# Ledger of designs, part 26: peptides against a protein of PDB entry 3C2G

Target 1, 209 residues: chain A of PDB entry 3C2G
Amino acid sequence: IRTFDLLGLLLHDSDAIDGFVRSDGVGAITTVVQYPNNDLIRAGCKLLLQVSDAKALAKTPLENILPFLLRLIEIHPDDEVIYSGTGFLSNVVAHKQHVKDIAIRSNAIFLLHTIISKYPRLDELTDAPKRNRVCEIICNCLRTLNNFLMMWIPTPNGETKTAGPNEKQQVCKFIEIDILKKLMSCLSCEGMDTPGLLELRSTILRSFI

## One batch from the design tools (peptide; aimed at target 1 L11 H12 I17 L49)

Design b2_p17_1_s3 (made by RFdiffusion4, then SolubleMPNN; from b2_p17_1, 11 letters changed)
Fold by OpenDDE base, seed 3:
Structure b2_p17_1_s3 (fold): chain B 209 residues (1-209), chain A 17 residues (1-17)
Amino acid sequence: as target 1 above (209 residues)
Amino acid sequence: SLADRIAAERARLGALL
């Protein structure tokens, strides 16, 4: 705990963050968050989020890190862990085809569906801090999903990868009636990524039905 | 160094697991 708090205070600039990542800081965090301490897990996942856009991550093997983080998000009902973990995921998959492939093989699409399905409708949340945190989590999920779906969108000049039958089935779960009603209830919520939600819906309807 | 501090903390925590 105290070491992560100290590291979080020291990692306020891009060079310190990149230096931490080059020193296998992500692997250090993933070792530490295996300890059964919720405050340590929260602090470690928050630190992962803080380094999730670091340039040095392009040289960091994520094959062991991503499956572990996805499992951590799956088993921890903690909004701060889910927020930090989905934030990390959304940043590391951006513009990185190989990282998207690792996440998808690690059941990320189904996990993101499970996360969105777990939370109440945003219009049912009267507590503004809780509503805002849940909104941020849903936006992280949507951004990650849109980043996955773009791999299977036909480009005018390229061989497009086809989604496998399992991936197609997992994507089609986001157009089931109950999840659609939940996602549609978010369109009027302040701070919702409405463009990202409309993009997700449009892409599924055009490319996966 | 930062790397040495990370390695030392990893070793300390690995001994607690």
Scores: peptide ipSAE 0.020, ipTM 0.480, DockQ to the pose 0.030
OpenDDE base, seeds 1, 2, 4, 5: peptide ipSAE 0.018, 0.018, 0.000, 0.000; ipTM 0.446, 0.460, 0.315, 0.315

Design b2_p17_1_s4 (made by RFdiffusion4, then SolubleMPNN; from b2_p17_1, 6 letters changed)
Fold by OpenDDE base, seed 5:
Structure b2_p17_1_s4 (fold): chain B 209 residues (1-209), chain A 17 residues (1-17)
Amino acid sequence: as target 1 above (209 residues)
Amino acid sequence: SLSERIAEERKKLGELL
């Protein structure tokens, strides 16, 4: 715990973050969060979020790390773990086709749906800190989904990955009425990535045309 | 209304997916 807090203080610039990632820092965190300690898991996932936009991650093998993190998010009820883990996921898949492929093979699309499904509507949350955290989690999920869908949008060069039947079916779950109600409630949250939600909508509309 | 907007989005998305 204290070690991760200290590391978080030391990782205050992009060069330090890249240095940590090049030194297998993500693998080290992933090893530590395998222990059944909620405080350790929370601190480790927070540190993962802090390094999740590092350029060095493009050179880091994530084949063992990412499936483990997805499983951790799936089984852990803690909003702080879910927030950090979905934040990490959304950042690591950005502009990295190989990482998107690992995440999708690891059932990430279904997991994102599961995460959104488990939370109440934001209008049912009277506690502002809780409501904001849930909104951030949903936004992380949606940003991740957007990043997946973008790979299936036809490019002018005609080279487009086609979503498989399973991926299409999983994407269709995001248009369930209860999911759409939750997504629409996020648009009403102050200071949230409303542009990202609108971008996702646009991406979904383009992904299968 | 919010319900009408949701229904419209569901229709649009369901026709494309």
Scores: peptide ipSAE 0.022, ipTM 0.449, DockQ to the pose 0.017
OpenDDE base, seeds 1, 2, 3, 4: peptide ipSAE 0.014, 0.017, 0.019, 0.016; ipTM 0.384, 0.518, 0.418, 0.435

Design b2_p17_2 (made by RFdiffusion4)
Pose (drawn by RFdiffusion4):
Structure b2_p17_2 (pose): chain A 208 residues (1-190, 192-209), chain P 17 residues (1-17)
Amino acid sequence: IRTFDLLGLLLHDSDAIDGFVRSDGVGAITTVVQYPNNDLIRAGCKLLLQVSDAKALAKTPLENILPFLLRLIEIHPDDEVIYSGTGFLSNVVAHKQHVKDIAIRSNAIFLLHTIISKYPRLDELTDAPKRNRVCEIICNCLRTLNNFLMMWIPTPNGETKTAGPNEKQQVCKFIEIDILKKLMSCLSCEMDTPGLLELRSTILRSFI
Amino acid sequence: LEELQEERLETALKASS
């Protein structure tokens, strides 16, 4: 845990996190967090969040790491882990088609739907720290969804990709009535929460 | 060092905004 904390301090900028990724740091973190201990898991996922915007992640073999992290997000009961995992997912798929492909084959889009749907409306959360966390989680999920939807929107540049039935059923779950009601309620609930502005802006993008 | 880590985390958090 202290090693995770120290690496977190050391990796202050882009060159440092890229150096860590080229040294197989992401694979190391994911291997270690297989140990069933929540403090250790929380610490490893915090560091993964920190290095998630690394461009070197375009070169790291993610065929095994990514499905493992999606499974962790799916079953781990604590919000800090979910926060870290979905934050990492949002950055790791960004600008990387083959990584989006890995995520789709592992049902990443279906998982985003499940993560958003499990939380009550933001107006039903009393403690401010927790409400801000759920807000940032939903925000992470929708930002991940938006990074996927770019593939299938006709671009005059000529890269009109066709969605397979697998991608189709996952994306279409986001027009089911239950999640639309929840998403529209985040847009209008009446809520002093620092992450609310970014969340509402990201929801509008998702609908667009 | 803590302030630099916080700036790094904010950067990671805003990377997909």

Design b2_p17_2_s1 (made by RFdiffusion4, then SolubleMPNN; from b2_p17_2, 10 letters changed)
Fold by OpenDDE base, seed 2:
Structure b2_p17_2_s1 (fold): chain B 209 residues (1-209), chain A 17 residues (1-17)
Amino acid sequence: as target 1 above (209 residues)
Amino acid sequence: SLALAEARLRRARSASL
């Protein structure tokens, strides 16, 4: 716990973050969060989120790390872990094709739907901190989905990956009325990535409708 | 620290094609 807090205080600089990632810092964190200690898991996942935009992650093997993290955010009951884990996922798949492919093979699209589905509507949440955290989790999931969908948009230069039939079926679940209502509720929350949610809406319409 | 991680998360998305 205190070690991750100390690392979180030192990792304000981009070069320090890149240095930590180059030294297999992500692998070290993922090893430590395997212990059955919720405070350790929370602190470790928060540190993962803090380093998740590091340039050095483009050269980090994530084949073992990403499936583990996906399993953690599938089963862990703490919203702080889910927030940090979905935030990490969204950032590591951004601009990294091989990481997107690992996540998709690890059933990430279905997991994102499951995570969004398990939370109540934001209008049913009376506690403002809880409501905001749930909104952030849903936004992280939807941002991750947008990052996947962007692979299947035709580029002017003619190389388009096509979504497989399973991926297409899993993406079609995000146009369910319950998911769309949750998306719309997130658009009404202050301080959310409204541009990213609007981009997702445009991306869904262009890719699947 | 948290505000910095949140600010990073908001920036990290796929490039507009």
Scores: peptide ipSAE 0.028, ipTM 0.645, DockQ to the pose 0.245
OpenDDE base, seeds 1, 3, 4, 5: peptide ipSAE 0.027, 0.026, 0.028, 0.026; ipTM 0.658, 0.647, 0.644, 0.663; seed 3 fails the geometry check

Design b2_p17_2_s2 (made by RFdiffusion4, then SolubleMPNN; from b2_p17_2, 12 letters changed)
Fold by OpenDDE base, seed 5:
Structure b2_p17_2_s2 (fold): chain B 209 residues (1-209), chain A 17 residues (1-17)
Amino acid sequence: as target 1 above (209 residues)
Amino acid sequence: ALAAREAALQRARNASL
C-alpha cells in the first residue's frame, strides 16, 4: 500500500512513468496484486491506471497481464478496482491492434457487458460520488468497446478485420434497451467525456448499418 | 479510436489537489 502510494506520488512526470514501465513496473504490480489483499489490489490497480497511457507500454508484452487483469475485475466487486482496471484497459487498447486482439480473445467484450449490466441505473443512485464513479466505470467500458468496434469499421485504404460470429453476437448485447439507457444517462453526468460517448454512439450506429 | 485520456485526466485531477 504505502509503496504504491509513494510510487503514485513520484509518477507525476511522464518520463518517470515511462521509465517505470520500461523497468517492467506493470509486471511488478501484477505480481504484487496476486496476493488476496483488497487494499493492495486497489492500490495496485490505481497505479496501473496511472501508468496506462505510458509510451513504453508499446513495447511491453501484455499477453499475461491483460488476461490476469480481466479476471481480477471479473471476480472483485470493488468499484475502485473496476474503475482502475477498466480505465487501464481502455487506455492500453486505444492505439494497439495486438492489445485489442489479446483483450478480445480474453473475453473482454462479454466482461464489459457484464460490468455495465451489474450496476443500477444512474437515476436510481442518490449519492453523487457513487453515481459519478459508476458513470466513470460505464464510460471506461464503453470507450473500450468503441476502440474494439473501430477495428471492424472499413477504412477506404486498409485491410479491415471482420468481427467473428461470436464477437458480433457479444457486440449485439450492447444494443439492449437497458445498456442504451445507461449510455444515455452517462451523457447527463458532469465532467464526463461527452465527445467520446457521442463518438461511441456514432460507432455503434455505423457497426449495425 | 478514442485516445488514452483517463490516466492523463487522473494526473490532472491529482495535480490540482
Scores: peptide ipSAE 0.035, ipTM 0.659, DockQ to the pose 0.080
OpenDDE base, seeds 1, 2, 3, 4: peptide ipSAE 0.028, 0.027, 0.028, 0.034; ipTM 0.625, 0.616, 0.618, 0.646

Design b2_p17_2_s3 (made by RFdiffusion4, then SolubleMPNN; from b2_p17_2, 10 letters changed)
Fold by OpenDDE base, seed 4:
Structure b2_p17_2_s3 (fold): chain B 209 residues (1-209), chain A 17 residues (1-17)
Amino acid sequence: as target 1 above (209 residues)
Amino acid sequence: ALEKREAALQRSLSASS
């Protein structure tokens, strides 16, 4: 725990973060969080979030790391773990096709739907910190979904990947009325990326038309 | 494509303080 906190305090610049990542720091974190300690898991996932936008991650093999993290999020009903993990996921899949492919093969689309579905409606949450955290988690999930959907939208150059039949079926679950209501509720949360959520809405519409 | 960019934002805020 203290080690991860210390690392979080030391990794305030991009060069230090890149150095950590190049030294297999992400692999080291994922090894440590395999121990059944909730505080350690929280601290490790938070540190993963802190390095999730590192440039060096583009050169880091995530074939073993990402499936492990997805499984951790699936089995661990901790808001802080889910927040950090979905935040990590949203950042690492951005602009990285190979990482998107790993995530999708690891059932990420279904997992994102499951996460959103398990949380209550934001209007049912009276505690503002809890409501904001849940909103952030939902936003992370939806942002990740947007990054997946963008792969299947034709580019100006006419090149597009086609989603598999299973992926299409999983994506269709996001048009459920309860999911759409949760998307809309995120637009009412202070400090949320409203332009990004509107982009997702547009992407969803383009994916189903 | 969208990034959360929370880590980058936090670093920027910390560097500005």
Scores: peptide ipSAE 0.028, ipTM 0.629, DockQ to the pose 0.082
OpenDDE base, seeds 1, 2, 3, 5: peptide ipSAE 0.022, 0.022, 0.018, 0.022; ipTM 0.574, 0.586, 0.520, 0.602; seed 3 fails the geometry check

Design b2_p17_2_s4 (made by RFdiffusion4, then SolubleMPNN; from b2_p17_2, 10 letters changed)
Fold by OpenDDE base, seed 4:
Structure b2_p17_2_s4 (fold): chain B 209 residues (1-209), chain A 17 residues (1-17)
Amino acid sequence: as target 1 above (209 residues)
Amino acid sequence: SLALREAALQRALSASL
């Protein structure tokens, strides 16, 4: 616990973050969070979020790390773990086709739907800190979905992967009325990535039209 | 309102499916 907090305090510099990642720091965190300690798991997932945009992650094998993290988020009913883990996922899949492929094979699309479905509507949350945290989690899930959908939209250069039949079926769950209401509620939250949520709305429309 | 935006999104999706 204290070691991850200390690492989080030291990782304010981009070169220090890249140095940690190059030294298998992500693998070290995933090894430590295998112990059944909730505070350790929270601290480890928060540290993963802090390093999730590091340039060195483009050279880090994620084949064992990413499935483990997805399973951790699936089984751990903790908003701080889910926030950090979905934040990590959304950042590591950005602009990285091989990481998107690992996430999709590891059932990430269905997991994201499950996470969004478990949370109440934002208008039903009276506690402002809880409401903001739930909004951030939903936004992380939806940003990750946008990154997946963008792979299947035709680019001017004609290079498009076709979504498999299973991926198409999993993505179709995001047009459920309850998911769409949660997307729209996030657009009403102050301090959220409104441009990114509007991009997702456009991406959903282009994927289903 | 949120409800008007939800209804507009639902109409746009239902017209495209």
Scores: peptide ipSAE 0.018, ipTM 0.513, DockQ to the pose 0.023
OpenDDE base, seeds 1, 2, 3, 5: peptide ipSAE 0.005, 0.009, 0.006, 0.017; ipTM 0.397, 0.433, 0.402, 0.488

Design b2_p17_3 (made by RFdiffusion4)
Pose (drawn by RFdiffusion4):
Structure b2_p17_3 (pose): chain A 208 residues (1-190, 192-209), chain P 17 residues (1-17)
Amino acid sequence: IRTFDLLGLLLHDSDAIDGFVRSDGVGAITTVVQYPNNDLIRAGCKLLLQVSDAKALAKTPLENILPFLLRLIEIHPDDEVIYSGTGFLSNVVAHKQHVKDIAIRSNAIFLLHTIISKYPRLDELTDAPKRNRVCEIICNCLRTLNNFLMMWIPTPNGETKTAGPNEKQQVCKFIEIDILKKLMSCLSCEMDTPGLLELRSTILRSFI
Amino acid sequence: LEELQELQEERLEEVTS
């Protein structure tokens, strides 16, 4: 845990996180967090979040790491882990088609739907720290969704990709009535929460 | 150490934005 904390202090900028990724740091973190201990898992995922915007992640073999992290997000009961995992997912799929492909084959879009659906409305959360966390989690999920949807929107540049039935059923779940009600309620609930502005802006983009 | 903590906080805000 202290090693994770120290690496977190050392990796202050883009060059440092890229150096860590080129040294197989992401694979090392994911291997270590297989140990069933929540403090250790929380610390490893915090560091993964920190290095998630690394461009070197475009070169790292993610065929095994990514499905493992999606499974962790699916079953780990604590919000800090979910926060870190979905934050990492959002950045790692960004600008990387082959990584989006890995995520789709592992049902990443279906998982985003499940994560958003498990939480009550933001007006039903009393403690401010927890409400802000759920807010940032939903925001991470929708930002990940938006990074996927770009593939299938007609671009005059000429890269009109066709969605397979697998991608179609996952994306279409986001027009089911239950998640639309929840998403529209985040847009209008009446809530002093620092992450609310970014969340509402991201929701509008998801609908667009 | 305080300086490194401040840099880490800025870094975490950056990647989460």

Design b2_p17_3_s1 (made by RFdiffusion4, then SolubleMPNN; from b2_p17_3, 7 letters changed)
Fold by OpenDDE base, seed 2:
Structure b2_p17_3_s1 (fold): chain B 209 residues (1-209), chain A 17 residues (1-17)
Amino acid sequence: as target 1 above (209 residues)
Amino acid sequence: MEELLKLYEERLKKVSS
């Protein structure tokens, strides 16, 4: 635990972060968080989030790491773990088609839906720190989902994949009324990426055209 | 597209009420 905290302090610039990632730092963290220690898991996931935008991740095999992280998020009922994990996910899938594919094959779309479904509406949360954390989690989920959907929208300059029937069905779950109510409650949250939410709405619509 | 947009707007209206 202390080691992860110390590492977090040292990884303050892009070069240090890239060096850590090139040294299989992500793999090391994922190995350590397999121990049934909640504090260790929290610290490890926080460190993962910290390095999640590293350039070196483009050269890091994530075939074994990403499914493990997704499973960890699924089974660990901890907002801090979920926050860090979804943040990591949103960053690593950005601009990386192969990582998106790994995540989707690992049932990431369904997991995102599950996460959003499990949390109450933000207006039902009276504790501001809790509400803000839940808001951030939902934002991470939405950003990740948007990244997935964008690859299925025809662009003049990009290779467009076709979503499978299962993926389409999973995406349709996000336009269910109960989910929409939860997503709309985010608009009242301070610091919410309202433009991002509106973009996702547009992306969902375009994904079915 | 128009039908889907209409459905989405209708749902959003219900949520906002």
Scores: peptide ipSAE 0.017, ipTM 0.486, DockQ to the pose 0.016
OpenDDE base, seeds 1, 3, 4, 5: peptide ipSAE 0.021, 0.019, 0.018, 0.016; ipTM 0.534, 0.505, 0.503, 0.506; seeds 1, 3, 4 fail the geometry check

Design b2_p17_3_s2 (made by RFdiffusion4, then SolubleMPNN; from b2_p17_3, 9 letters changed)
Fold by OpenDDE base, seed 4:
Structure b2_p17_3_s2 (fold): chain B 209 residues (1-209), chain A 17 residues (1-17)
Amino acid sequence: as target 1 above (209 residues)
Amino acid sequence: MAELLAKREERLRRVSS
């Protein structure tokens, strides 16, 4: 825990973050969070989130790391772990096709749906901190989905990847009324990026048209 | 365009404040 706190302080410097990542820092964290200690797992996943936008991640092999993280956020009951893990996932798949491919092969799209589905409606949560955290998790999942969907949007040069039939089927689950209601409820949360959420909604809906 | 939750620019702003 103290080591992660120290690393967190050093991570205000982008070069230090990149240096950490180049030194297999992400692998080191994932090794540490394999131990059955919830405090350690929480701290480790938070640190992963903090380094998740590092440029050095583009050259980091994530073939073993990403499937492990996906399994962790699938089974772990702690919202803080889920928040950090889904946030990490969202950032690492951004602008990195090979990482998107690893995540998709590891059933990430279905997992995102599962995560959103397991949480209650925000209107059923009376505790504001809990409600906000759940909202942030849902937003992380939807942002991750949006980052996946971007690979199937035609570019000006006409080059686009096509989603496979399995991916299309998994994406279609996000049109469920329950999912849409949860997204809409996030728009009412204080401190949330409402314009960003509306953009995500628009992108998701356009993917089905 | 893909969206980032944690942006490098936002971290830089927090350090400068």
Scores: peptide ipSAE 0.107, ipTM 0.747, DockQ to the pose 0.067
OpenDDE base, seeds 1, 2, 3, 5: peptide ipSAE 0.098, 0.085, 0.121, 0.072; ipTM 0.740, 0.736, 0.739, 0.727; seeds 2, 3 fail the geometry check

Design b2_p17_3_s3 (made by RFdiffusion4, then SolubleMPNN; from b2_p17_3, 7 letters changed)
Fold by OpenDDE base, seed 4:
Structure b2_p17_3_s3 (fold): chain B 209 residues (1-209), chain A 17 residues (1-17)
Amino acid sequence: as target 1 above (209 residues)
Amino acid sequence: MEELLRLREERLARVRS
């Protein structure tokens, strides 16, 4: 735990982060967080989030790491872990088609829906820190979804991937009224990526209209 | 992971009750 905290303090610049990732730092973290210690898991996932934008992740084999992380955030009860994990997911899939593919094959779309669905509506949360954290988690999930959906939106040159039938069905779940309300509620939260959420809204509309 | 799953299920059970 202290080691992860220390690493977090040391990994302040992009070069250091890239160096850590190139040295299989993500694999090391994921190995450590397999131990059934919530504090360790929390610290490890926080560190994962910190390095989640590393350019070196594009060359990191994530075939084993990402499914593990997805399973972790599916089942872990701690919002801090979920926050860090979904944040990592949203960042790691960004601009990396192969990572998106791994995530999708690992049922990430369904998982995102599951995560969003398990939380109460924000208006039902009276505790501000909890509400904010939940909002951030939902935002991370939705940002990840946006990254997936963008693959299936035709580019100006007409190139696009086609979502499989299962993927389409899973995506359709995000137009459920409860999910849409949560999306809208995130727009009212302070510190949220409002432009990103609006982009997602646009992407959803383009995907379903 | 199995332990975490158990904890999740316990939490869900509490929410459902």
Scores: peptide ipSAE 0.017, ipTM 0.508, DockQ to the pose 0.023
OpenDDE base, seeds 1, 2, 3, 5: peptide ipSAE 0.008, 0.008, 0.013, 0.008; ipTM 0.465, 0.454, 0.464, 0.462

Design b2_p17_3_s4 (made by RFdiffusion4, then SolubleMPNN; from b2_p17_3, 7 letters changed)
Fold by OpenDDE base, seed 3:
Structure b2_p17_3_s4 (fold): chain B 209 residues (1-209), chain A 17 residues (1-17)
Amino acid sequence: as target 1 above (209 residues)
Amino acid sequence: MEELLKLREERLKRVRS
């Protein structure tokens, strides 16, 4: 735990972060967070989030790491772990088709829907810190979904990847009234990624409706 | 246009810790 805290303090430079990732730092963290210690899991996932935008991740094998993380954020009860994990997922799939493919075949789209669905409406949360954290988690999930949907948008030359029937069905669940209400609630929160949420709305309409 | 694309890319790939 103290080691992860120290690493978090030292890994503030982009070159240092990239060096850590090139030395299989992500693999090391994922090995450590397999121990049944919630404090260790929280600290490890926070560190994962801190390194999640490193350029070296494009060269890192994620075939085993990503499915493990998806299982972790599916079952772990701590919102801090869910926040860090969904943030990592969003960043790591960004601009990386190979990583998107790993996530999708590991049922990531359905998982994102499950995570959003398990939380109450934001207006039902009276505790401001809790409400803000839940909003951030939902935003991370929706940003991740947007990153997936972008690969199915036709390019100017008319070429596009085609979503499978299962993926289409799973994406259609995000236009349910409950999910849409949560999306709109996030748009009303200060400090949220409003441009990203508006882009997602447009992307959903263009892709599947 | 190029600067707007850069801003979009940065927004999509970064979550504040």
Scores: peptide ipSAE 0.087, ipTM 0.688, DockQ to the pose 0.092
OpenDDE base, seeds 1, 2, 4, 5: peptide ipSAE 0.043, 0.058, 0.090, 0.039; ipTM 0.655, 0.683, 0.708, 0.694; seeds 4, 5 fail the geometry check

Design b2_p17_4 (made by RFdiffusion4)
Pose (drawn by RFdiffusion4):
Structure b2_p17_4 (pose): chain A 208 residues (1-190, 192-209), chain P 17 residues (1-17)
Amino acid sequence: IRTFDLLGLLLHDSDAIDGFVRSDGVGAITTVVQYPNNDLIRAGCKLLLQVSDAKALAKTPLENILPFLLRLIEIHPDDEVIYSGTGFLSNVVAHKQHVKDIAIRSNAIFLLHTIISKYPRLDELTDAPKRNRVCEIICNCLRTLNNFLMMWIPTPNGETKTAGPNEKQQVCKFIEIDILKKLMSCLSCEMDTPGLLELRSTILRSFI
Amino acid sequence: ELEELQEERLEEALKAS
């Protein structure tokens, strides 16, 4: 845990996190967090979040790491883990088609739907720290969804990709009534929460 | 000082997407 904390202090900028990724740091973190201990898991995922915007992640073999992290997000009961994992997911799919492909094959879009649907409305959360966390989690999920939807929107540049039935059923779950009600309620609930502005802006984008 | 740099790094990672 202290090693994770120290690496977190050392990796202050883009060159450092890229150096860490080129040294197989992401694979090392994911291997270590297989140990069933929550403090260790929370610390490893915090560091993964920190290095998630690395451009070197375009070169790292993610065929095994990514499905493992999606499974962790799916079953780990604590919000800090979910926060870190979905934050990492949002950055790691960004600008990387083959990584989006890995995520789709592992049902990443279906998982985003499940993560958003499990939380009550933001007005039903009393403690401010927790409400801000759920707000940042939902925001992470929808940012990940938006990074996917760009593939299938007709671009005059000429890269009109066709969605397979697998991608179709996952994306279409986001027009089911239950999630639309929840998403529209985040847009209008009446809430002093620092993450609310970014969340509402991101929801509008998701609908667009 | 190192803690402040880590916090800036985490904020950048959060705003990257």

Design b2_p17_4_s1 (made by RFdiffusion4, then SolubleMPNN; from b2_p17_4, 12 letters changed)
Fold by OpenDDE base, seed 1:
Structure b2_p17_4_s1 (fold): chain B 209 residues (1-209), chain A 17 residues (1-17)
Amino acid sequence: as target 1 above (209 residues)
Amino acid sequence: DALRKAQERLLAAKRAA
């Protein structure tokens, strides 16, 4: 735990972060978080989030890392782990087609739906810190989903990837009334990426019309 | 023991950066 805290403090600039990633820092973290200690897992996932936008990740093979992280999020009932993990996921899939493919093959779409579904509506949360954290988690999930859906929208040239039948069915779950209500509730949260959520809404509509 | 080894690996990665 103290080790992760120290490392987090030392990764205060982009060059240090890139250096850490190039030295297989992500792989090292994933090794550490295999130990069954909740505090260690929280600290490790937070550190992953801190390095998730590093340029060096473009050269890092994520074929083994992403499935592991997704499994960790799936089995660990901790808001801090889920926040950090979904934040990591949302950042690494951004602008990286091969990473999106890895995530989708690892059942990420279904996992995102599961995460959103298990949280209460934001209007039912009276504790502001808890409400904000839940909102951030949902936003991370929805931002990731938006990145997936954008792959299947036809380009002006008519070229597009097509979602498989399973992916399409999983995406359809996001138009359930409960999910849509949670999406709309996030739009009312202060300090959230409202433009991103509106973009997702538009993307969903374009995907089903 | 496994935790210690994993922490050492993490520290080694940081030093190599």
Scores: peptide ipSAE 0.056, ipTM 0.687, DockQ to the pose 0.038
OpenDDE base, seeds 2, 3, 4, 5: peptide ipSAE 0.044, 0.044, 0.048, 0.049; ipTM 0.667, 0.664, 0.676, 0.675

